# Designs tried in a protein design run: peptides against a protein of PDB entry 3ESW. Part 64

Target 1, 322 residues: chain A of PDB entry 3ESW
Amino acid sequence: NNIDFDSIAKMLLIKYKDFILSKFKKAAPVENIRFQNLVHTNQFAQGVLGQSQHLCTVYDNPSWHSIVLETLDLDLIYKNVDKEFAKDGHAEGENIYTDYLVKELLRYFKQDFFKWCNKPDCNHCGQNTSENMTPLGSQGPNGEESKFNCGTVEIYKCNRCGNITRFPRYNDPIKLLETRKGRCGEWCNLFTLILKSFGLDVRYVWNREDHVWCEYFSNFLNRWVHVDSCEQSFDQPYIYSINWNKKMSYCIAFGKDGVVDVSKRYILQNELPRDQIKEEDLKFLCQFITKRLRYSLNDDEIYQLACRDEQEQIELIRGKTQ

## One batch from the design tools (peptide; aimed at target 1 L12)

Design b2_p27_1_s1 (made by RFdiffusion4, then SolubleMPNN; from b2_p27_1, 9 letters changed)
Fold by OpenDDE base, seed 1:
Structure b2_p27_1_s1 (fold): chain B 322 residues (1-322), chain A 27 residues (1-27)
Amino acid sequence: as target 1 above (322 residues)
Amino acid sequence: SEWEKEEKEIEMLKKKIEEAIKKAEEQ
C-alpha cells in the first residue's frame, strides 16, 4: 500500500488553511462580551482601542497621498534611489528597490525636508533664536490652530525681546507638510503618511515610554523592518534598548491590517513591569482588533496575512530580528 | 482559555504537516 504522502501533505495543508481561516470568521458572542468588558474595565485596553480607531485607518487617504507626492521632491528622491541601487549592482529587481526607496526617504526627510524642534525660534527675533526661549507651559489651541487637529500649544517667552511664541502640536499631517517641524510625534505622523503615499505596507509603533516610530514590510527581506525617521534608522530595532539604554514596557504596532504587540522586537533589556494589562488580555485585544480590521478581506488575503503574522511571531519568539 | 486550545491545536497541526512533508521528501 504505497502511502501517498504528497496527497496526505496536501490534505493537511488544506485543513490547516481552513483552520486558520476559521479564526478570522465573525467574532463569537462570547468574544464580543470579553472585548467589551476588557475595554470598559482596563484603561490601557481603552487606550489601545482608541489609538487603533485612528492609526489603523487615518493614513489610508488617497487625497493625502496625492498632496504628499505633490509636495516632495520626487525627482531628487528617485535620482538618489537609482544612484544607490546602481552602486550595489543588485539584480534582485523591484523588491530590493523599495528598501533603497525607504532609506532615501529617511535621508531626504531628516536632511532636506523636516526639522527637529526642541524649542521654537522667536517669531520676532527670527531664526536660530531658540536658545533665548523659556517655556511658560501649555495651552489649548486658538481658533486658527484648532483647524489643524491641534490639542496642545506650547507657550514660550523670548528672554531677549519678551514676546510670546506659540508652538502648536499639530496632529494633522497635511499641516506638518507646511510647518515642516516637530518632535517624535510630528516626525512619525508625517513620515508614516509619506511611506503610505508610496503604496508601502507601514505600521505606526507606539511605545508607552514617550517614543514613536514606524515599521515597513520589506518584500525583499520578507519581514517587518524597523524605521525611525528621527534617527534616520533602517532595521535597527536595538537602538532604544541597547544604544539609548531606554527602559520600556510596551511597543504596539498599528497598521491597516492589524494591531500587534511588537515589544519583543524592541525591548531587549531593561524591561519595565508590564502591569497595565494581563498578557492574555493584551493578546486577545490585539487579535480581536486585527480580526475586525480583516472582516472585509477575502479568504486568500486573510490566509496570506495570517502566514505573515505567523512568521512574525516566530521571529519575535526566536529573537531573530538580525 | 479557548485561545490556548487553539494555539495547541495549531502547534499539533504544524508538527503533523512537518512530519508529513519530511516523510514525502524521504521517498
Scores: peptide ipSAE 0.007, ipTM 0.343, DockQ to the pose 0.770
OpenDDE base, seeds 2, 3, 4, 5: peptide ipSAE 0.000, 0.006, 0.006, 0.000; ipTM 0.243, 0.326, 0.334, 0.314

Design b2_p27_1_s2 (made by RFdiffusion4, then SolubleMPNN; from b2_p27_1, 9 letters changed)
Fold by OpenDDE base, seed 4:
Structure b2_p27_1_s2 (fold): chain B 322 residues (1-322), chain A 27 residues (1-27)
Amino acid sequence: as target 1 above (322 residues)
Amino acid sequence: SEWEKEEKEIEELKKKIEEAIEKAKEQ
């Protein structure tokens, strides 16, 4: 009896697809109860849910994408991409071009476009006066600042002229295209939007220990790639744990298609206690939110994303970027 | 958990698929 291995493989693939699709069907009543109980009883779960409600969707704004593309020096960007792409001997149309684009966007953003702001310059004394600035604390936004999704304003006094300078912590990324300054939050916020404006698959990564960065899905590498705009870093997930010796507990990625615990990618040593939620509950939470984000996708889209998710989970377990 | 059971079932299905694909390539 010639075992038709091809027929068996096809049948197994069909059954596997059906099984995967079954997981993305409407949540069972028991799952909804578990989810509700979890987000009502666990503060970390509430935080993850709250972040997902914003970060998973906010960057999918075509009007914002247009404003970004109109604001960036696209001629410079593409000129530099084309130059480096050609220099490395790649042919036009290779998927690797997008990796060059992201690398140039990292360069452009850090070197030409955006500024790190430890302290603001004095509004009266002008540029390069941040050394004269003394923090007075933080306050709520004024009426103008409130138009740009500002929750907090840092207040500084100039030691030279005595004037007060406000540093609004804007969450509106379009306002950040004007201000062109901030810390890790503003950097990651605007850079996430920039990458999205080029039609890229991007996730916002939140680290509990006060850092944030991006992940980009490279079609060339066929995986999620670490991207930190603050560091001009591409594919260096180890920089926090190894280079900075940073202690971390949680890294959660937020994208349009899902929420993923990516802690294993970034927490390579000096792991802090993961005591905010049970591992099983965090896994359930991320999967449940992901399932909700995918509710409108067709079976083929769901299947493709599930294959991507599974490859990522294998990568995260093996500790090797393939 | 039901999820852990389902994940294990997925991994077992994947392994069977991979084994079936490998055997199909050897023919």
Scores: peptide ipSAE 0.007, ipTM 0.352, DockQ to the pose 0.787
OpenDDE base, seeds 1, 2, 3, 5: peptide ipSAE 0.007, 0.006, 0.007, 0.000; ipTM 0.360, 0.344, 0.349, 0.314; seed 5 fails the geometry check

Design b2_p27_1_s3 (made by RFdiffusion4, then SolubleMPNN; from b2_p27_1, 9 letters changed)
Fold by OpenDDE base, seed 4:
Structure b2_p27_1_s3 (fold): chain B 322 residues (1-322), chain A 27 residues (1-27)
Amino acid sequence: as target 1 above (322 residues)
Amino acid sequence: SEWEKEEEEIKMLKKKIEEAIKKAEEQ
């Protein structure tokens, strides 16, 4: 009996596609009850949900993308990309070009565009006066600051002139294009928008231990790539656990197409207790939110994303960035 | 959990597909 392996493979692929698509159908009543109970009873779950409602959608704004592209020195960026791309002997049209673009955007952002702000400069004394600034605490935004999604304003007094300088912690990334300064939050927020403005697949990664970064989906590498704008880092997920010896418990990635626990990519040693939620409940939560984000997608889009998700899960289990 | 069973089922299906594809490529 000549086993038609081709016909069997095709049949298995169809059944597999149907099976995958079945997972992304409308949530069963039991799943909805489980989800509701989880977000009402678990504060961490509620936090993940709240973040997903913002971070998964906020960067998909065409008007913001236009403003970003109008603000960046695109001529410089593409000149540098083309230069480095040509040096490495790549031909035009290779998928690797986007990796060069992201690397240049990391360079440009850190070196030419954005500034780290531990303390603001004194508004009265001018540039390079941050050393003279004493923190007085934080307060709510004023009427002007509140226009730019500001939740907190850090207050500093200049030891030289005695004047008060405000450092608003803006969450509006368009305002950050003007201010061009911040800490990890502002860096990651604006850089996520920048990457999105180039039409890239980007996730915002939240770490519970007060750091944030991006992931970019490289079509060349066919995987999610660690991207930290603060560090000018590309594909170095180990920097936190190994280089910084940072202790971490959770890393959650938020993108338009899903929410994923990426802790296994970044937490390589010095793992803190994962005591905020049961592992099964976190997995369920991320899958449930992901399912909701994909409700408007067609079967082919759902299938492609599910294949990507499966590849990522295999990567995260194997601990090998392929 | 139901999800763990589904993941195991997916993993088993994927393995069967990969084995079937490999056998088809060897013919």
Scores: peptide ipSAE 0.006, ipTM 0.339, DockQ to the pose 0.762
OpenDDE base, seeds 1, 2, 3, 5: peptide ipSAE 0.007, 0.000, 0.006, 0.000; ipTM 0.351, 0.244, 0.317, 0.287; seeds 1, 3 fail the geometry check

Design b2_p27_1_s4 (made by RFdiffusion4, then SolubleMPNN; from b2_p27_1, 10 letters changed)
Fold by OpenDDE base, seed 1:
Structure b2_p27_1_s4 (fold): chain B 322 residues (1-322), chain A 27 residues (1-27)
Amino acid sequence: as target 1 above (322 residues)
Amino acid sequence: SEWEKEEKEIEMLKKKIEEAIKKAKEQ
């Protein structure tokens, strides 16, 4: 009896696919109850849910993508990408080209486009006057600032002229295309939109310890790649834990297709207590939100994403980011 | 948890698939 091992392997693959797909079916009533109880009782879970409701979908705006592409110097960007691609002599085609594009976008954004703003310049004294600025605190937005999703305005007094300068912390990324300045929040917000505007798979990574960055899915590397616009960093997840010696507890990635705890990619040492939520409840929460984000996808899309998720989980467990 | 059961079940299915593929290549 020749055991048709190929037939058995195919049958097992079909059963495995069906099993994976079964996990992405509509949530059972018990899962909905667990989710509701978790987000009503745990503040950290509420925060993750609230962030997911915004960050997972806000950047999927075709009108914003058009405005971004009209605002950037695309001729300069593509000229530089083509130049760097040609130097390496890579015959590897379109997949590696996107890695060069992201690297150039990091360069362009930091060097040519956006400015770090620790303190604003004095509106009266002009450029390079930030050294003379004393913080007075924060206020709510005025009527003009409120048009651009501004929750907080930092107030500064010029020690030279005595005038007040306002630094609104805008959350509208289209307004950031105009203002072209900010801190990690503004940098990551606009840069996430920029990457999305090129049709890339991007996640926004929130760190509880007051930093934010991106991840890009490289088709060439076949994995999620760390991207920090503030640092002009590509594929350097270790920079926070090792180079900065930063203490961290949670890193959560938010994308259109899911919410993922990526803490294991970035927290390599100096781990802070993970006491905000039970690990089992955080895992459940991220999976539940991910499941909801995928409800409109077909079985093949769900299966491909589930295979990607599995490879990422294997990577995170093995510590094989590099 | 139900999730731990599902993870174990996935892991068992993967092992079975890998073993079946290995046997199919040895023929």
Scores: peptide ipSAE 0.007, ipTM 0.348, DockQ to the pose 0.735
OpenDDE base, seeds 2, 3, 4, 5: peptide ipSAE 0.000, 0.006, 0.007, 0.000; ipTM 0.242, 0.327, 0.342, 0.299; seed 5 fails the geometry check

Design b2_p27_2 (made by RFdiffusion4)
Pose (drawn by RFdiffusion4):
Structure b2_p27_2 (pose): chain A 322 residues (1-322), chain P 27 residues (1-27); non-standard residues A184 YCM
Amino acid sequence: as target 1 above (322 residues)
Amino acid sequence: EEEEEKLEEKEEEVEELEEKIEELEEE
């Protein structure tokens, strides 16, 4: 009995596909209550549910993608990307070009395109002039800035001239293309959209302890890659936990294809208690949403995606890539 | 020796696939 593994191996791969295609089916009402209910047992759940609604579908918008592309200096971007491909892009330029592009976009965005804003500059006094602004709080948007999905307008008084500069906080990333300033919040909103506009596979990563950033899928490294625009950072998920020494509890990724707990990629010391939701319930929550996010996908898509997800679980469950 | 090593590698692959299917059945 030279036991035939190649037979048994080829078989199973077949059986596995059925198990997978079954998993991403229906929404049998049994687990539906578990969902509709969990979203009332727990707010961390409603939190994730709400954000999945604001953040997964939103950046897939051709009208926007095109405006961003019109607006960005593609000649400049692609020239530099090409110049860096010139100083040899790995023996296998095997979709490595895509990585050089993301890196250059980070540079352009930071060094060139967008600008940070703690207190705003005075609108009437010069440009370099923020530290003579004392804030008078926040309030609702006026008629104009109401158009751009704004909730809070921080207002400031200039002690040198008396005029009041205002700093609306917008969510319409197309508006940010104009204003070209802000904090992680909008830096990240616009940068996610920018990444999506090159047709990249992109995600919005949310840290409960007030920071946001991106994840991009590098076909060259065939895994998700951490991208943080504020820090012009490429593959440095440790940056928060170690370099900054920031204490963190949870990290959640959002995208067209799904919602995934990516904590393990980032919270690699200074771990805070994860005391917000039964870990079993969180796994369920993401799975149900990811499953819901895929009813309209076909079998080949449902499967290829589920494998990528699995490849990621092993990466996170373990301590490394591959 | 080489043929034994290949058979051990193929066995490990089949075990990994069976474990994956068991995990799905548990769900």

Design b2_p27_2_s2 (made by RFdiffusion4, then SolubleMPNN; from b2_p27_2, 11 letters changed)
Fold by OpenDDE base, seed 2:
Structure b2_p27_2_s2 (fold): chain B 322 residues (1-322), chain A 27 residues (1-27)
Amino acid sequence: as target 1 above (322 residues)
Amino acid sequence: MEEEERKKEKEKIVKMLLEKIKKLEEE
């Protein structure tokens, strides 16, 4: 009995595709009830949902992409990418070019474009005066600051001249193209938009323990790659747990096509209690939001993304980032 | 050699898919 393995494989692939597609059909009433109950009863779940409503869609703005591309020194960026690619990239094929681009964007952003702001310079005394600044606290935005999605303004007094300097924490990434300064939030926000402006698949990673970074999908590596603009870091998910010895509980990735618990990629040691939500409920929540984000996609797109998701889950279970 | 390797690879894929389907049917 010559088992036609080719026919069986084709049949199994069809059945598997149909099964995957069935999971992404409209949520059953029971799932909707479970979702509503979870979001209404669990604060962490509500937070994840709230974050997803913003982070999964905000960066998909063609007008913003144009403004970014007009603002960046593209000639410098591509010159540097071409230079680095010419050294060793040709041997690895064209898909590696995007990895070089992301690495250059990390360099350019940190070295040439954006500034870390622990304390602002005094607006009166000028540059390099941050050492003279004393924090007075935080307040709400004024009428001008409110135009740029500002939730909080940090207030500083200059010890030298006595003047007050405001450091608004803008959430408008277009305003950040002007201000060119901030902390991890502003860095990650604008850098996520920058990567998106180059047409890349990008996720915003939120860590519960007050850090944020990006992931981009490398076609060369065929996986999600850790990208931290603050650290100029590419594919170093271990830096938090190992290098910083940071304790962490949750890392959640937010992208246009899904929400994923990526904690296993980044929490390698010093894991904090995961007590904010049941593991099953978190898994359900991420899957449910992901399903909603994909409702407008065709069957082929859904299937391709589901295959990518499965590969990522295998990676996360195996702990092999290499 | 190449045809036998291709057959083995297909067999591996088929087994993997069957195991996945079986798990999915049990859920």
Scores: peptide ipSAE 0.025, ipTM 0.415, DockQ to the pose 0.547
OpenDDE base, seeds 1, 3, 4, 5: peptide ipSAE 0.015, 0.013, 0.009, 0.006; ipTM 0.348, 0.336, 0.352, 0.341; seed 4 fails the geometry check

Design b2_p27_2_s3 (made by RFdiffusion4, then SolubleMPNN; from b2_p27_2, 14 letters changed)
Fold by OpenDDE base, seed 4:
Structure b2_p27_2_s3 (fold): chain B 322 residues (1-322), chain A 27 residues (1-27)
Amino acid sequence: as target 1 above (322 residues)
Amino acid sequence: NKKEEEYKKKKEIVKMLLEKIKKLEEE
């Protein structure tokens, strides 16, 4: 009797889908208790939760997307994308176009749009005067700066003219469209919003060791792709561990649909002790937050995302980008 | 035989699905 493998496969796929969906049902009371205890007793867990409450939702603002698209030189961007896309002999409509778009956005952002700011220029002396600036410390925002979600202001004195220059560390990405300068935080913040404004699936990656970057979900590559606006880097997750020889302990990705420990993608050597939380508790925490973020999604959306999650976990275990 | 190859492919798909389900049930 020929085993009807098609029927069996269909049945197994249904069971698999049902099983996956069952995992995303509302957390059991025991899980809620575990979660509450974890975030109240573990500072790292509390930090991850706090970041998720902001980073997972803040960039899903249609008004901000419109402002971004109105601010960027879209004609230049698409001209360059089209040029490079055509050069490589791709046909219109291929999913790979979005990869070219992200690469051009990286180029445009770093080369044409945004500036790295180690020290600000002197407000009085003008451009290229940062060398004359001495840090005096940091203070709270003034009344104007506070309007733009400013947590701290770095204060500098000009050695030439003696005037004080303020460098507000704005967390409002719309303000960053105006200021067009910052460090890794400002770069990643605004660039995350830029990518989101093009309708892309983006995660904000936080590294405990004072760096931040993005991940973009490539439909062409069918995986999360490392994207660092500061480095104009696309799909180079190794740059920190290998090229920089950076020591790292945690890399956590924050997106609208989930929170994921992506440390295995980026921490390839020189791993620092992961002593801030138990591995099981971190896994639980990320899964719990992810479930909460997906509560409003339908079964098909949940299933699709779960399939992505599974593929990512397989990738992270194998240490090979598929 | 094309039919045998197709049958083998289907069999492998079923095996993979079973392994995935089993792994998920163990989690």
Scores: peptide ipSAE 0.031, ipTM 0.514, DockQ to the pose 0.751
OpenDDE base, seeds 1, 2, 3, 5: peptide ipSAE 0.024, 0.029, 0.006, 0.008; ipTM 0.426, 0.577, 0.352, 0.371

Design b2_p27_2_s4 (made by RFdiffusion4, then SolubleMPNN; from b2_p27_2, 14 letters changed)
Fold by OpenDDE base, seed 4:
Structure b2_p27_2_s4 (fold): chain B 322 residues (1-322), chain A 27 residues (1-27)
Amino acid sequence: as target 1 above (322 residues)
Amino acid sequence: SEKEKEYEKKKKIVEMLQKKIKKLEEE
């Protein structure tokens, strides 16, 4: 009797879909209690929740996307993308084009658009005067700086002219389009918005050990790809643990569709103690927040995302991050 | 035969799906 494997496969796929969808139904009362208790009792959990409330939604602003696209040299960007794409002999319409776009955006952002700011230049002495700047400390924003979601202003004195220069740490990415300078926070913030403005699936990755970067979902590679604007890095998740020999404990990715512990992608050696939360509680927390972010999605969207999540989890377990 | 290869592929897909479902049911 020829087993109709096609019929069985269809039935199993339906069962699988239904099962997946059932997991994304509204949290049971017990899960809500667990969640509330966790965020009230665990500071790390509270921090992850707080970050998710901002980072998962802030970049989904069509007005910001328009401003970004109007600000960037799109002609240059697409010219370079098209050039590199054609050079490698790819046909038009291949999903790989988006990978070339992200690579060019990394190049453009680092080389042509944004500046690293260890110390600001002196407002009086002009460009390339940062060497003359002495930090005096940090203070709150003034009335103008506060308009641009500024939490802290670093204060510097010029050793040459004695004038004070303020370096506001703006969290408004639109203001960063004007200032075009910052550190890893400003870089990642604006670059995340830039990638989102091109309609890409992007996550903001927070590392507890004072670094931040992006992940882009490559339709060509069919996975999340490491993207660091500061490093002009594409698909090099190993750079922190291996190249920098950085010690790390947690890497958490924040996207519109979920929160994911991506530590296994980036922490390849020199792992610091993961003592801030129980592993089971962190897994629960990320899943719970992810469910909430997906509540408005239809069953097909939920299923597609769940399939993506499963693939990512398999990847993270297998250590097959290239 | 090509038919046998196709049959074995389909069988593997079913086995994979069964394992996935079982794993999900155990979680």
Scores: peptide ipSAE 0.046, ipTM 0.683, DockQ to the pose 0.775
OpenDDE base, seeds 1, 2, 3, 5: peptide ipSAE 0.037, 0.027, 0.007, 0.019; ipTM 0.610, 0.487, 0.317, 0.470; seed 3 fails the geometry check

Design b2_p27_3_s1 (made by RFdiffusion4, then SolubleMPNN; its pose is not in this set)
Fold by OpenDDE base, seed 4:
Structure b2_p27_3_s1 (fold): chain B 322 residues (1-322), chain A 27 residues (1-27)
Amino acid sequence: as target 1 above (322 residues)
Amino acid sequence: SEEEERKKKLEEIAKELQKKIEELEKE
């Protein structure tokens, strides 16, 4: 009896696919109850849910993508990408081109486009006057600032002219294309949108210890790649724990296709107590939200994403970027 | 032989599946 190994292989693959897909079926009533109880009883869980409701979908706006692409110097960007790509001897059409694009976008964003704002310049005295600015505190947005999803405005007084300068903390990334300044929040917000505007798979990474960055899914590297616009950093997840000696407890990635605890990628030493939620509950929460985000996807899309998730989990366990 | 190639493919798939199962069990 010639064992039809091909048939057996196909059957095994089908069964495996079915098994994976079964995990993404509609949540059982018990899971819904667990989820509801968790988000109602655990503040951290509620925060993760709230962030997911915004960050997982906000950047998937075609109108915003068009505005971004119209605003950026695409000629300069692609010229630089092509130059570096050619310099390294790569052929056109290689998946690695996208990695060069992201690296150039990091360069362009930090060096040519966006500005770090510790303190604003004085609106009256002009450029390079931030040293003369004294913080007076924060207040709510005015009527104009409120149009651009502003929750807080930092107020500064100029020591030279005595005038007040407002630094609104805009959450509207389109407004940030105009203002071209901010801190880690504004940087990451706009840069996430920029990457999305190029059709890239991007996640927003929230760190509980007051930092934010991106992850980009490299088709060349076949993994999620650390991307920090503030640092012009590509594939350097260690910079926080090792280079900065930063203490961290949680890093949560938010993308259109899921929410993932990526703490293991970034928290390599000096881990703070993870006391905000039980590990099992956090895992459940992220999986539950991810499952909801994928509810409209077909079986093949779900399967492909599940394979990607599995590879990521393996990477996170092994502590080695493959 | 085609049979040896199919057997190798099956063994590869089985190893990948086993690896994936073990990874899923560690989760």
Scores: peptide ipSAE 0.017, ipTM 0.415, DockQ to the pose 0.310
OpenDDE base, seeds 1, 2, 3, 5: peptide ipSAE 0.015, 0.014, 0.009, 0.006; ipTM 0.420, 0.402, 0.389, 0.388; seed 3 fails the geometry check

Design b2_p27_3_s2 (made by RFdiffusion4, then SolubleMPNN; its pose is not in this set)
Fold by OpenDDE base, seed 1:
Order: structure tokens, then sequence, then C-alpha cells
Structure b2_p27_3_s2 (fold): chain B 322 residues (1-322), chain A 27 residues (1-27)
């Protein structure tokens, strides 16, 4: 009896695919009730949902991508990428080119394009006057600042001239292409849009302990890669827990195709209590939002993403993110 | 040789599937 092992293997793969796809079917009424109850009763869950409604979709704007590409020095960027690729990456294949692109974008963004703003310069005294600035507090935006999704304006007084300087905390990444300054929030917001504008698969990572960064899916490495624009960092997820000795509780990644708890990638030591939500409820929440984001995808797309998700979960469990 | 290769492939697939199922059930 010649056992057709190939036919059996194909049948098993089909059954497995169907099993995986069954997990991404439209949520049952019971799951919808659980979701609604969770977001209404748990503030952290409501926060994650609110962030997902913005961060998962806002960067998928073709008009914004065009504006970004028109604003950046693409000739310089590609010249540098080509130079580095020719030196070290050409033998590794085409997929490594994108890693070089992301590394150059990190360099370009930090060194040539964007500025860290701890305190603004005095509008009256000019450049390099931030040392003379005293914080007076924060207030709401004025009519002009409100046009650019500004929720808060930091107010500073110049110790030299006595004039007031406003530092609006803009959330409109297109406005940030003009202002070209900010802290981790502005850096990550604009840099996420920049990466998206090159057609890359990117997630926005929110850390509860007042930091934010990106992840990029490297086709060369076949995994999600840590990317921090503030640090010009590529594939260094350990920098927060180890180098900074930062205490952290939650890291949540937001992308167009899903919401994922990536805490295990970044929280290597000094873990703070995870007391904001039950672990099972957080897992359920992320899966539920992810399902909703994938409802319009076909079975093959869902299956490919599910395979990627599984590999990521294996990576996170094994601690092989580096 | 071909049967052994097919058997190994099936065993690998079965192991992979079982590991995946076990992980998905524990999660």
Amino acid sequence: as target 1 above (322 residues)
Amino acid sequence: ALEEERKKKLEEIAKMLQEKIDKLEKE
C-alpha cells in the first residue's frame, strides 16, 4: 500500500490553514460582548482601543506619503543607501537593501532633518537661546495652533528679554515636516510616517512609561526589527531595559494589520507591575482588535499574517529577538 | 529513499503542526 505521503502532507496543511483561518472569522456574539464589557470597564483597555483607532490607520494616507517624499532629500538618501549597499550588502541579496534604507533614514532624520527640543529657543533672541528659557507651564492651543492637531502648548519665558515663547506639541505629522523639532512623541510620529511613505511595514510602539518608538518588518531578517529615531537605533531592543536601566510595564505595537503586546521584546529586566489589566484580557483585546483590522483581507493574506504572528510569538517566548 | 524522505517530511510537518497547536492551546 503505497502511502501517498505527499497527499497526506497537503491534506494536513489544508486542515491547518483552515484551523488558522477559523480563528480570524467574524467574532461571535459572546466575543463582542466580552470586548464591549472590557473596554467599558477597564481604562487601560479603553486607552489601547483609542490608540488603535488612530495609530493603526492614520499613517496609511497616500497624500501624506507624497508630501513626505517631496520634502525629504531623496537623492541624498538613495545615494547613501547605494553606497553602503555596494560596500557590504550587495552579496546578501535585494532584501537587505531595505535594511540599509531604514538605517540611512535613521541617520538622515537625526543628523540632517529633525531636532531634539528640550526647551525652545526664544522667538525674540533667536537661535541657541534655549538655556535662557524658563517653563511657565502648559495651556490649550490658540486658533492657529488648533489647525494642526495640537492639544497642549508649553509656555516658556526668556530670562534675558522677558518675552514668552510658545512650544505647541503638534500631533499633525505634516506640520512636523515644517517645524522639524520635538521630543520622543514628535520624533516617533513623523518617523513612522516617513517609514510608511517608503512602503515599509511599520508599527508604532507605545510604552506606558513615557517613551515611543517604531518597529519595521525586515524581509531580510524575516522579523520585526526595533527602530528608534531618537536614538538612531536599529535592532537594539535591549537599550531601554539594559542600557537605560528603564523600568517598564507595557509595550504595545500598533500597525495596520494588528495590535500586539511586544513587552517581552523590550522588558528584559526591571519589570514594573502589570496591574492595569488581566493578562488574558489584554491578549483577548489585542487579538480582537487584530481580527477587526483583518476583516477585509482575503484568506491567503490572513494566513500569511497569521504565520508571521506565530513566528513573532515564538521569537518572543524564546527571547531570540536579537 | 523517496519513502524515507516523504516520511521525514510528514514527521516534520506533524511535529510542526503539533507544536503550533500546543502553543495555540496554551495561549
Scores: peptide ipSAE 0.017, ipTM 0.432, DockQ to the pose 0.348
OpenDDE base, seeds 2, 3, 4, 5: peptide ipSAE 0.007, 0.008, 0.017, 0.006; ipTM 0.386, 0.409, 0.438, 0.382; seeds 2, 4 fail the geometry check

